# Peptides against a protein of PDB entry 3H8D: the designs that were tried, part 35

Target 1, 122 residues: chain A of PDB entry 3H8D
Amino acid sequence: DMKRQQRFFRIPFIRPADQYKDPQNKKKGWWYAHFDGPWIARQMELHPDKPPILLVAGKDDMEMCELNLEETGLTRKRGAEILPRQFEEIWERCGGIQYLQSAIESRQARPTYATAMLQNLL

## One batch from the design tools (peptide; made by RFdiffusion4, then SolubleMPNN)

Design b1_p11_5_s2 (from b1_p11_5, 3 letters changed)
Fold by OpenDDE base, seed 3:
Structure b1_p11_5_s2 (fold): chain B 122 residues (1-122), chain C 122 residues (1-122), chain A 11 residues (1-11)
Amino acid sequence: as target 1 above (122 residues)
Amino acid sequence: as target 1 above (122 residues)
Amino acid sequence: SDLDEALALLD
């Protein structure tokens, strides 16, 4: 559904193992989300010491944000919202296109703006 | 065509009549653009002393940016790119929905992402 | 949830 607003967010996170370390020893990761209207369509996590985590709606629901956009408060957090390209550029670099495509092909992906856009590319 | 990247930009401008005035007497306007891939789809101009100017592809080609996105250098100007909502919010407030709808109904609007989205809303 | 930890850091 092309009517829904596509919004993208990025926030830093600290690994659980680093949570109790001195500030200088807390390595930041980055949490990314794509919301297709009120519902999350894609999530991505950048870690300083392990491969990126890619998550797509339908396939990875249990590992993705379970809050709708309003519930997250992300729209009210200054600096959390990012440009679409700021998400997509990292998504592409992390193999997100292939990941989403595989989820579509296996019929695990829930239809979202992201799946529709990819189907138009393919 | 939903395959094209939608990008939005905002830059300040000074009115021609203010160009030679002292800096304190130069009233800034705001120039907004929506690019549907490489080509402009919508343009909007906010003025401190007159109504907003709304322009849509097809109808207002002669008054709109004639450069493709790459030629504008907007993608390389720090702070020029804005979030889709930052454009749309102002567009809506300025009556852009009605303006574009009228252009579609009169068959003056060139098909763009914006026209397609509006057709999905109506 | 990484989101909860991330959100807590922003607050």
Scores: peptide ipSAE 0.029, ipTM 0.537, DockQ to the pose 0.059
Fold by OpenDDE base, seed 4:
Structure b1_p11_5_s2 (fold): chain B 122 residues (1-122), chain C 122 residues (1-122), chain A 11 residues (1-11)
Amino acid sequence: as target 1 above (122 residues)
Amino acid sequence: as target 1 above (122 residues)
Amino acid sequence: SDLDEALALLD
């Protein structure tokens, strides 16, 4: 059985309210995604002026990317793909381990590679 | 002064909850965007099992695409770009005119090409 | 979500 490829992506975003501002006044956020095969497992948003947003499959489906990986075009966007550690480091800093753990414990998390890996660490 | 190019895009999405279902059980939605130059002006989501979501700049910034057009990569996604009428027809069917009008009247809408065009019709 | 849409744009 083919193990699903774990792929990670990061893209910048500009707050809509900053769109028409001067470049110096555009606060850039960062959008992160972990795809477990074709499907998103984790999402994370870094904002310049609010707490990080952490999202996990099952719990946060309505707030997470609804496209499969191929539909996103992320694989075709130069510079979007990042190394696993580039995602995980930020995830850890943002409290992602605890967030995912809580989602598992509350039975809100859909099983993903991320949930499985967490179970191996705890 | 260079008039901003109005560009429209449509992409399919799969509900996160349907990601691991058989293809026949994956209900596909459709995401639509209107970009007024580099910035999103309107967004619309067609869902297989819930009412359409209509979003307009200024009012719905937190729910709308936070990337500028180039950052989205939509211009590089084959088949994503649609004709203005292909967007507007769906927008009209979904009550977009009334939605945008209300956003203008409530002073929630950010001025865009869409707001300007509506003012010319109303 | 906005990001889902942004991602959809990336494909």
Scores: peptide ipSAE 0.065, ipTM 0.526, DockQ to the pose 0.074; fails the geometry check
Fold by OpenDDE base, seed 2:
Structure b1_p11_5_s2 (fold): chain B 122 residues (1-122), chain C 122 residues (1-122), chain A 11 residues (1-11)
Amino acid sequence: as target 1 above (122 residues)
Amino acid sequence: as target 1 above (122 residues)
Amino acid sequence: SDLDEALALLD
């Protein structure tokens, strides 16, 4: 249902290969999530040394967060929650619109707030 | 339409009677707005020396911001935009749920995202 | 997963 809470989160991650290094030498990535109610609708990963990873519900479920929002603890992590536009700005830059559109057209995407908004836009 | 952007803003204000005073003696209020797409759906004002003011679209149009979101310049004011929960937390504390409910029941409220969410909650 | 690593950094 489109009446569910739309919540967006961003947290940094450090690659396993850099965990033993000094903070100056740890290349940081960014993990993004869009939760449509309790469940993740979109996930995005920015990496310092590889292309962005885009994931959408239905198509990429096995690669996405399997926990519901409350189970992640993201709502209790200060600074993790972001404004919708802070997610969408990066999503758009990474080709997320086309990625989601292709998932819809191939009938791989699960209906979510994200798919509904895209279909309204087009 | 419930597919519109839901955006929330908060800005401080100083009472006209305090504008000539030193900053230490200026009692600050807070102006809040919920925009459902381009138009304000809810407005809320916290004051240092009087009860909160709650306003809802349809009922209180003459007392609310008459500008569309772009006309306000709020989207261009750094630090003005807030998370939905930052608005709702204050709205709930000020009795906003009951205020909006009463406006719906009296048929004074214009249908907005706010009214739809409330009607889903109840 | 990247989430596990990310969550661990915030703890």
Scores: peptide ipSAE 0.029, ipTM 0.519, DockQ to the pose 0.056
Fold by OpenDDE base, seed 1:
Structure b1_p11_5_s2 (fold): chain B 122 residues (1-122), chain C 122 residues (1-122), chain A 11 residues (1-11)
Amino acid sequence: as target 1 above (122 residues)
Amino acid sequence: as target 1 above (122 residues)
Amino acid sequence: SDLDEALALLD
């Protein structure tokens, strides 16, 4: 059978407080997602004025995208899909490896492609 | 967007020790699965000579089906798909409600349709 | 998450 496709997405978001401001006053953040087949495995949020947020499946489910990939419509949003490295580069810079590793060791992480990759690396 | 389909399956299994015995000496067990969309939410195993096994996503991932629904080929196996009540009736009899509830309360259960249903009931 | 808001901005 066909193995699950790993797909990565990035979309901008504007802070609620800035939504109705002039463009120059709208500080843009970035929402990132890694989907392991239909389900999210990792989520990451870059903010203009607070620390980055890292989320992993199993541990952070309540804070992560609850929609499957098709439900999000991300695959139909032009420019939303990104290359794996475009996600991983930011993930690594934000301490994502350590975050995911800790979630695995504490048995909080749900097994995903991401956990398997990390376990192979270490 | 379309909500995730809840699908239930049951297939027989024969104990490894009985596999090559005459038919009358093959004690049959039953493997049950509840899929919440593409991913398994609950698994249940009835055995002829040991206690039933109950498994829930998030808690028991390492012991559960790791394939998504399409990868299993269950949807293409004639007679494998069962009605929700055919699963739930056995689940309830085997103490599945208490098992899933405990997994939720200990924060071991991954959120699924099954956890949501139970939370609505209680 | 900010997904709903982010998605709405792209429509």
Scores: peptide ipSAE 0.030, ipTM 0.292, DockQ to the pose 0.049

Design b1_p11_5_s3 (from b1_p11_5 with Q3L D11E)
Fold by OpenDDE base, seed 5:
Structure b1_p11_5_s3 (fold): chain B 122 residues (1-122), chain C 122 residues (1-122), chain A 11 residues (1-11)
Amino acid sequence: as target 1 above (122 residues)
Amino acid sequence: as target 1 above (122 residues)
Amino acid sequence: SELDEALELLE
């Protein structure tokens, strides 16, 4: 249903190995999520020392956020919510369009707002 | 078409009467806009010394932004774009739901994403 | 999970 609210979030994370290092030695990553209504549609993780991780609903459910949007508390975390373009810009740079397209073609992607928008882009 | 991008913007304005006053005497207002795709769906103006102005497409076209989204340059103005909730929270507080509902009932409101979402809320 | 680490950082 295209009437569902599309909401995007970004929060920093610290790698476990850096958790107890001095602040200057902690390398920060970024966790991104796109929620199509209450359920996650896409997830993305930027790491300081390895390639980004791209995940799409249907294909990568077991590696994605298992909580519905309300359960995450993200809507109540000041500064966590981002604009759609803040997500999409990074998604595109990371090859997210190709990743999602391949998931659709292999019949692994669950239909979401993201899959519908991709159809419009192609 | 529900696939259109919903984008929201907020920019400050200075009243004409305060334009040439000392900085401490300039009262700042806020101009808000909701764009459903390229065209404005809702507009809202917060004034420091009078009631807020609420405007909806179809009913208030002559008082609303006449430019399409790209023509406004808002997408290129850093800090102008806001989250949907940043618009909706103020819209709701100002009685925007009732205003839009009345415009629909009087057959003045043009169908937009905003009118569709109101139907879901009722 | 990465979310857990991210949420922990925000606390």
Scores: peptide ipSAE 0.026, ipTM 0.562, DockQ to the pose 0.057
Fold by OpenDDE base, seed 1:
Structure b1_p11_5_s3 (fold): chain B 122 residues (1-122), chain C 122 residues (1-122), chain A 11 residues (1-11)
Amino acid sequence: as target 1 above (122 residues)
Amino acid sequence: as target 1 above (122 residues)
Amino acid sequence: SELDEALELLE
């Protein structure tokens, strides 16, 4: 249902290889998620040393967050929740529109708020 | 349409009587708005010396922002946009649920995302 | 997962 709340989150991560290095040597990555109601619709990961990772529901379920929104505790983490545009701006820069469109055309994408909005845009 | 983007904004205001007073004597109020697509759905005003003002589309149109979202320039004002919960928390504290519900029951409220969500809650 | 690692950093 389109009345589901759309919520977006961002948290930093440190590469496993840098976990125990001095702070100056810990390069930050960023984990992003779009939840359409209780379930993740899109996920995005920015890395300091490799290309961005884009993931969409239906196609990439096995690589995406397996927890529902409540289980993540993200809603209770101060500073984790971001505005929709803070997600969308990065998504667009990384080619997310094309990625999701291709997933829709190949019939791999599960219907979400994101897929519906893309259909409105095109 | 329920696919309209829900956006929330908050800006401070100074009471007209305090406009030219020293900073320590300027008491801050807060103006809040919920836009359902291009049009305002709810407005709320917090004052330092009087009760909160709650306004809902349909019932209170003459007292609410008369500009569509683009005309307000709010989307271009850094720090003005807030998360949905930052609005809803204050709305709930001020009795907004009851206020909107009464507007619906009296058939004064225009259908918005807010009215639809309230029906889901009740 | 990346989420798990990120969540640990916030604790």
Scores: peptide ipSAE 0.027, ipTM 0.559, DockQ to the pose 0.054
Fold by OpenDDE base, seed 2:
Structure b1_p11_5_s3 (fold): chain B 122 residues (1-122), chain C 122 residues (1-122), chain A 11 residues (1-11)
Amino acid sequence: as target 1 above (122 residues)
Amino acid sequence: as target 1 above (122 residues)
Amino acid sequence: SELDEALELLE
């Protein structure tokens, strides 16, 4: 549905163990989200000391953002919104294409803009 | 069609009369484009010393970019691609909503993502 | 959640 905007966001996070450390000792992770309209389609988490986490709608709903886009306030957070390619570049590097493909093939992925685009690519 | 990406670009231009002036004496304008998939849907030009120019697909085809997105090379120009809101904010300020609305009502606008979004807003 | 931590950092 062309009526649904595709919007991408990235925000940093600090590990709980580093919350009270000096700024230079706080290892940053990154939280990414792709919203297909009001609802999240993909989520990705880059950690400073463990493998990236990839999440796709339908399969990983319980681990993903449960808020709609407006509820997150991300649209109002300066510097949070990013270009599609800024998300996709990292998604690709983290094996997101294969991850989403597998979720589609196993019938675990909910149809989203992301699944539609992947099916066009394959 | 959700298969078509919406991509927005901005690049500066210098007036022909200023091409050979010192850098400090070159008044910059700005060229904006909204591509609905491979083809331009909206174009906007901010000038240093004359009113902005708004252009919409269907109505203003002869005055707009005739190249498809790939042919422009914009996707490969560092810093050219911008967020949707960075385009829309200026578009709104320049009276773009009214301009596109008038083009739709006069049956001059070609159906694009922009026309669809406007029709949803109105 | 990671989102909560990220949102807190931005506040």
Scores: peptide ipSAE 0.027, ipTM 0.558, DockQ to the pose 0.053
Fold by OpenDDE base, seed 3:
Structure b1_p11_5_s3 (fold): chain B 122 residues (1-122), chain C 122 residues (1-122), chain A 11 residues (1-11)
Amino acid sequence: as target 1 above (122 residues)
Amino acid sequence: as target 1 above (122 residues)
Amino acid sequence: SELDEALELLE
């Protein structure tokens, strides 16, 4: 059902290795999520010192946020929610379209709004 | 087709009567738009000195933005695009649900993402 | 869990 609300979020994270360093020595990464209704459809992690991580529902479920949207509290965290394009721009730069396409073609992706949109685009 | 991108915008406006007043004497209103794909689905105007104006596609076409989304340049205006909830919260406060419902029931509303969502809600 | 770390940082 493509009538589900699509919502996007971004929050910073600190590498485990930097957690106890002085603030100036903590390098910040960025955690992104796309929720298709209550459930996550895509996740993305930008790191200061390694390639981006891209994750899609169905394929990467064990590595993705297991909480439904309400459980995350993201909707209540000021500044966490972002515009769709703020997510998509980074997703595209990271090769997310190709990543999701491969997941669809390999029959690993769970159908989501993201898979539907991609299939419309192709 | 509910797979169209839903995008929301907000920009300030000055009342015609205040256009040539000193800045301190200009009262700012707010213009809101919901675009269902390339075409406007809902429009809302908040005024400092009169009730909100609510407009829905099909019923109020002559009073609404006649430009498609690309023609507006809104996508290129920094700070104009807003989150869906930033629109919906105000829409709901203004009685937009009832307004759209009445337009549907009177067979005046053009089918849009907004009408579809409302019908799902009821 | 990156989310857990991120949520803690945000708070």
Scores: peptide ipSAE 0.027, ipTM 0.561, DockQ to the pose 0.056

Design b1_p11_5_s4 (from b1_p11_5, 3 letters changed)
Fold by OpenDDE base, seed 2:
Structure b1_p11_5_s4 (fold): chain B 122 residues (1-122), chain C 122 residues (1-122), chain A 11 residues (1-11)
Amino acid sequence: as target 1 above (122 residues)
Amino acid sequence: as target 1 above (122 residues)
Amino acid sequence: SELEEALALLD
């Protein structure tokens, strides 16, 4: 159902190893999510010292956010919600288009707004 | 078609009478737009010295932006695009829900994402 | 999880 609201979020995270360090020694990562209605469609993690993690619904469910959007509290966190382009720009830079395409071709991706938009783009 | 991308924009404007005044004497208004795909669905104008203007597609076409989204160049203006809630919060404060509802009830509103969402809310 | 850690930073 493409009538579902598409919402994008970004929040910082600190590595467990940096939790007790001085602020200047805490390296921030970034956690990104695309919610297609109440459920996550794509997730992306930018790390300060390892490659980006890209995740898509259906393929990576066990590694993705298991909470529905309301359960996350993201909608109530000021500054967490971002514009679609703020997600997509990073997603594209990280090879997200190819990642999702491969998941579709392997029949691992669950149909979402993201899969539909990609199929329209190709 | 609820598959269309919903995009929201805000830009400042200066009253014609203030164009040639000193910056401190230029009173800014704010122009808001909701685009349902390529076409404007709602428009809102905040003025420094008169009531807000609320406009909805179908009813107020002659007073609204006549350009499609690409023609406006809004997508290319850095800082112009806003989150849905940034539009909706002001829309709600200005009585936009009632305004759109009245336009629907009078059969003046063109069906848009905005009319569909309102009908789902009521 | 990364989400839990990220969410905790915003609380």
Scores: peptide ipSAE 0.030, ipTM 0.532, DockQ to the pose 0.052
Fold by OpenDDE base, seed 4:
Structure b1_p11_5_s4 (fold): chain B 122 residues (1-122), chain C 122 residues (1-122), chain A 11 residues (1-11)
Amino acid sequence: as target 1 above (122 residues)
Amino acid sequence: as target 1 above (122 residues)
Amino acid sequence: SELEEALALLD
């Protein structure tokens, strides 16, 4: 149901290898999520030393957040929630449109708000 | 430093495949973490339909939580923090001692409170 | 998973 609230979140992470390093030597990555209502539709991980990871529901379920939005507590974490454009801009730059498109074409993508919006674009 | 506070957390997750199902059909897994001070030392995932996943620092860094404890917000999530025994009992039942032991013997484990305690046991 | 860690951060 496209009437579900679309919510976007971003949180930092530090590589396990850097966790005991000095703050200046800890390279932070960024974890991004798009929730279509209570359920994740897209995930994205920016790393300081490897290519971005893009994940879409259906195709990448085993690699994606397995909690519903409420269970994540993201809505209660100050500064975690971001505007749609703050997600989409990074998604676009990382090749997210093409990634999601391919997942749709291969019948791997689960139908979400994101898949529906892409179908409107294309 | 073994003087670091040992803290343990548990949160539920739902399989992505079940996220759109009725509540009665959503099988929850459980995510467990042991933090040795600010840094994760052990992680454990109980799944409703697959074997437990055991993870230890050093060996499994790429699969484990990449956030320091403060960044996780777990300390601010009501009901997330658990007693050491609530973690250890499940860890023991899942074969965690043997798993960590093997990681130490293979030189894959990063030194943590958990590795030190195991060395005292064994 | 990264998500679980990320989720832990949300609280």
Scores: peptide ipSAE 0.058, ipTM 0.478, DockQ to the pose 0.077; fails the geometry check
Fold by OpenDDE base, seed 1:
Structure b1_p11_5_s4 (fold): chain B 122 residues (1-122), chain C 122 residues (1-122), chain A 11 residues (1-11)
Amino acid sequence: as target 1 above (122 residues)
Amino acid sequence: as target 1 above (122 residues)
Amino acid sequence: SELEEALALLD
């Protein structure tokens, strides 16, 4: 749907175990999201000490952000919004293309802008 | 067309008359572009000492960037790419909605993502 | 959630 704006966000997180440590001992992770209109299409989590987490709508709904875009307040958080390529570069490096492709082929993925673009790329 | 990526760019320019002046006497302008896929859809120029220039595809082709997106090299210029809202905020402030609407109604505007979105907004 | 924790850090 051409009416749906594609918007991408990134915010840092600190692991619960590091929350009360001295600043130098807080290892920063990164939370990424792709919103296709009001709803999340892809989510990605970069951790300092474990493998990246990749999540796609339809397959991973229970692990993904349950808030619509407006409810997150992300659009009102300075510096949270990022360019599409800033998301896609990391997504690609983490094996996101293969992950989403597998979800499409297994019929687990909900149709989104991301699924449509992947199908145009292949 | 859902296949076409919407990309926005901004770069500074110095007026020709100020090019050889001391840095403190160079007044900076701003050049903005919206690309609907490979082709420019909207252009905007902010000048320090004259009214904003607004340009839309179809109507103002001869005054707009004649290079396709790849030819501009904008995608390879660090800091040139901006968020959609960073373009739209300035576009709106400069009367861009009315300008584009007038171009559509007079049948001067070429169909673009921008014309489609405006028609959905009204 | 990771989002909630991340959002809390921005405040």
Scores: peptide ipSAE 0.031, ipTM 0.547, DockQ to the pose 0.054
Fold by OpenDDE base, seed 3:
Structure b1_p11_5_s4 (fold): chain B 122 residues (1-122), chain C 122 residues (1-122), chain A 11 residues (1-11)
Amino acid sequence: as target 1 above (122 residues)
Amino acid sequence: as target 1 above (122 residues)
Amino acid sequence: SELEEALALLD
């Protein structure tokens, strides 16, 4: 729905296995989120040592951020918010379109801005 | 409509009267645009020496960017695209909500994402 | 939570 603002965020994370290592040995991953209004629609995790993780609302709710946008504090963290294209470029490269399409076809995806956009693309 | 991407841009401009002045004497204004899909929905101009100019689609078409988004080349200019909040914050401060509301009430505003958002706010 | 770890790094 046009009434919902689409907002995108990116933050670095350190792998649990690297938490106790020296700073130079801590490899940063990147956590990405797409919020369709107050609720997360897509999540993506870039790892330095394994394939990217893609998650879509409805299908992957248990593995996705459970906080609404306000609860995350992301809107108050300087440098966390990114342009839509900064999310979509990585999403596309990581096979996100196919992942979301499969979730729609299997009837696992919750309707979001992302599902609507894809249905207009196809 | 949710199918249309909302994109925001900001670029500096030099006043015509300052074009031939030394660089130190050229005061930069700021040109802002909101594109609702391919078409401009709102335009805003910040001037160093006069009140901001606010323009809305339908009412101010003759004073607004006549190019569609692709024609502007803004999507290809590094640093031109800004976050929605970077536009909205200035729009709000410049009285944009009231300006758009008045344009809607006078039946001068073309329906856009901006008009729909305002109608949901009110 | 990866989000919690990530949020902690931003603080």
Scores: peptide ipSAE 0.028, ipTM 0.557, DockQ to the pose 0.055

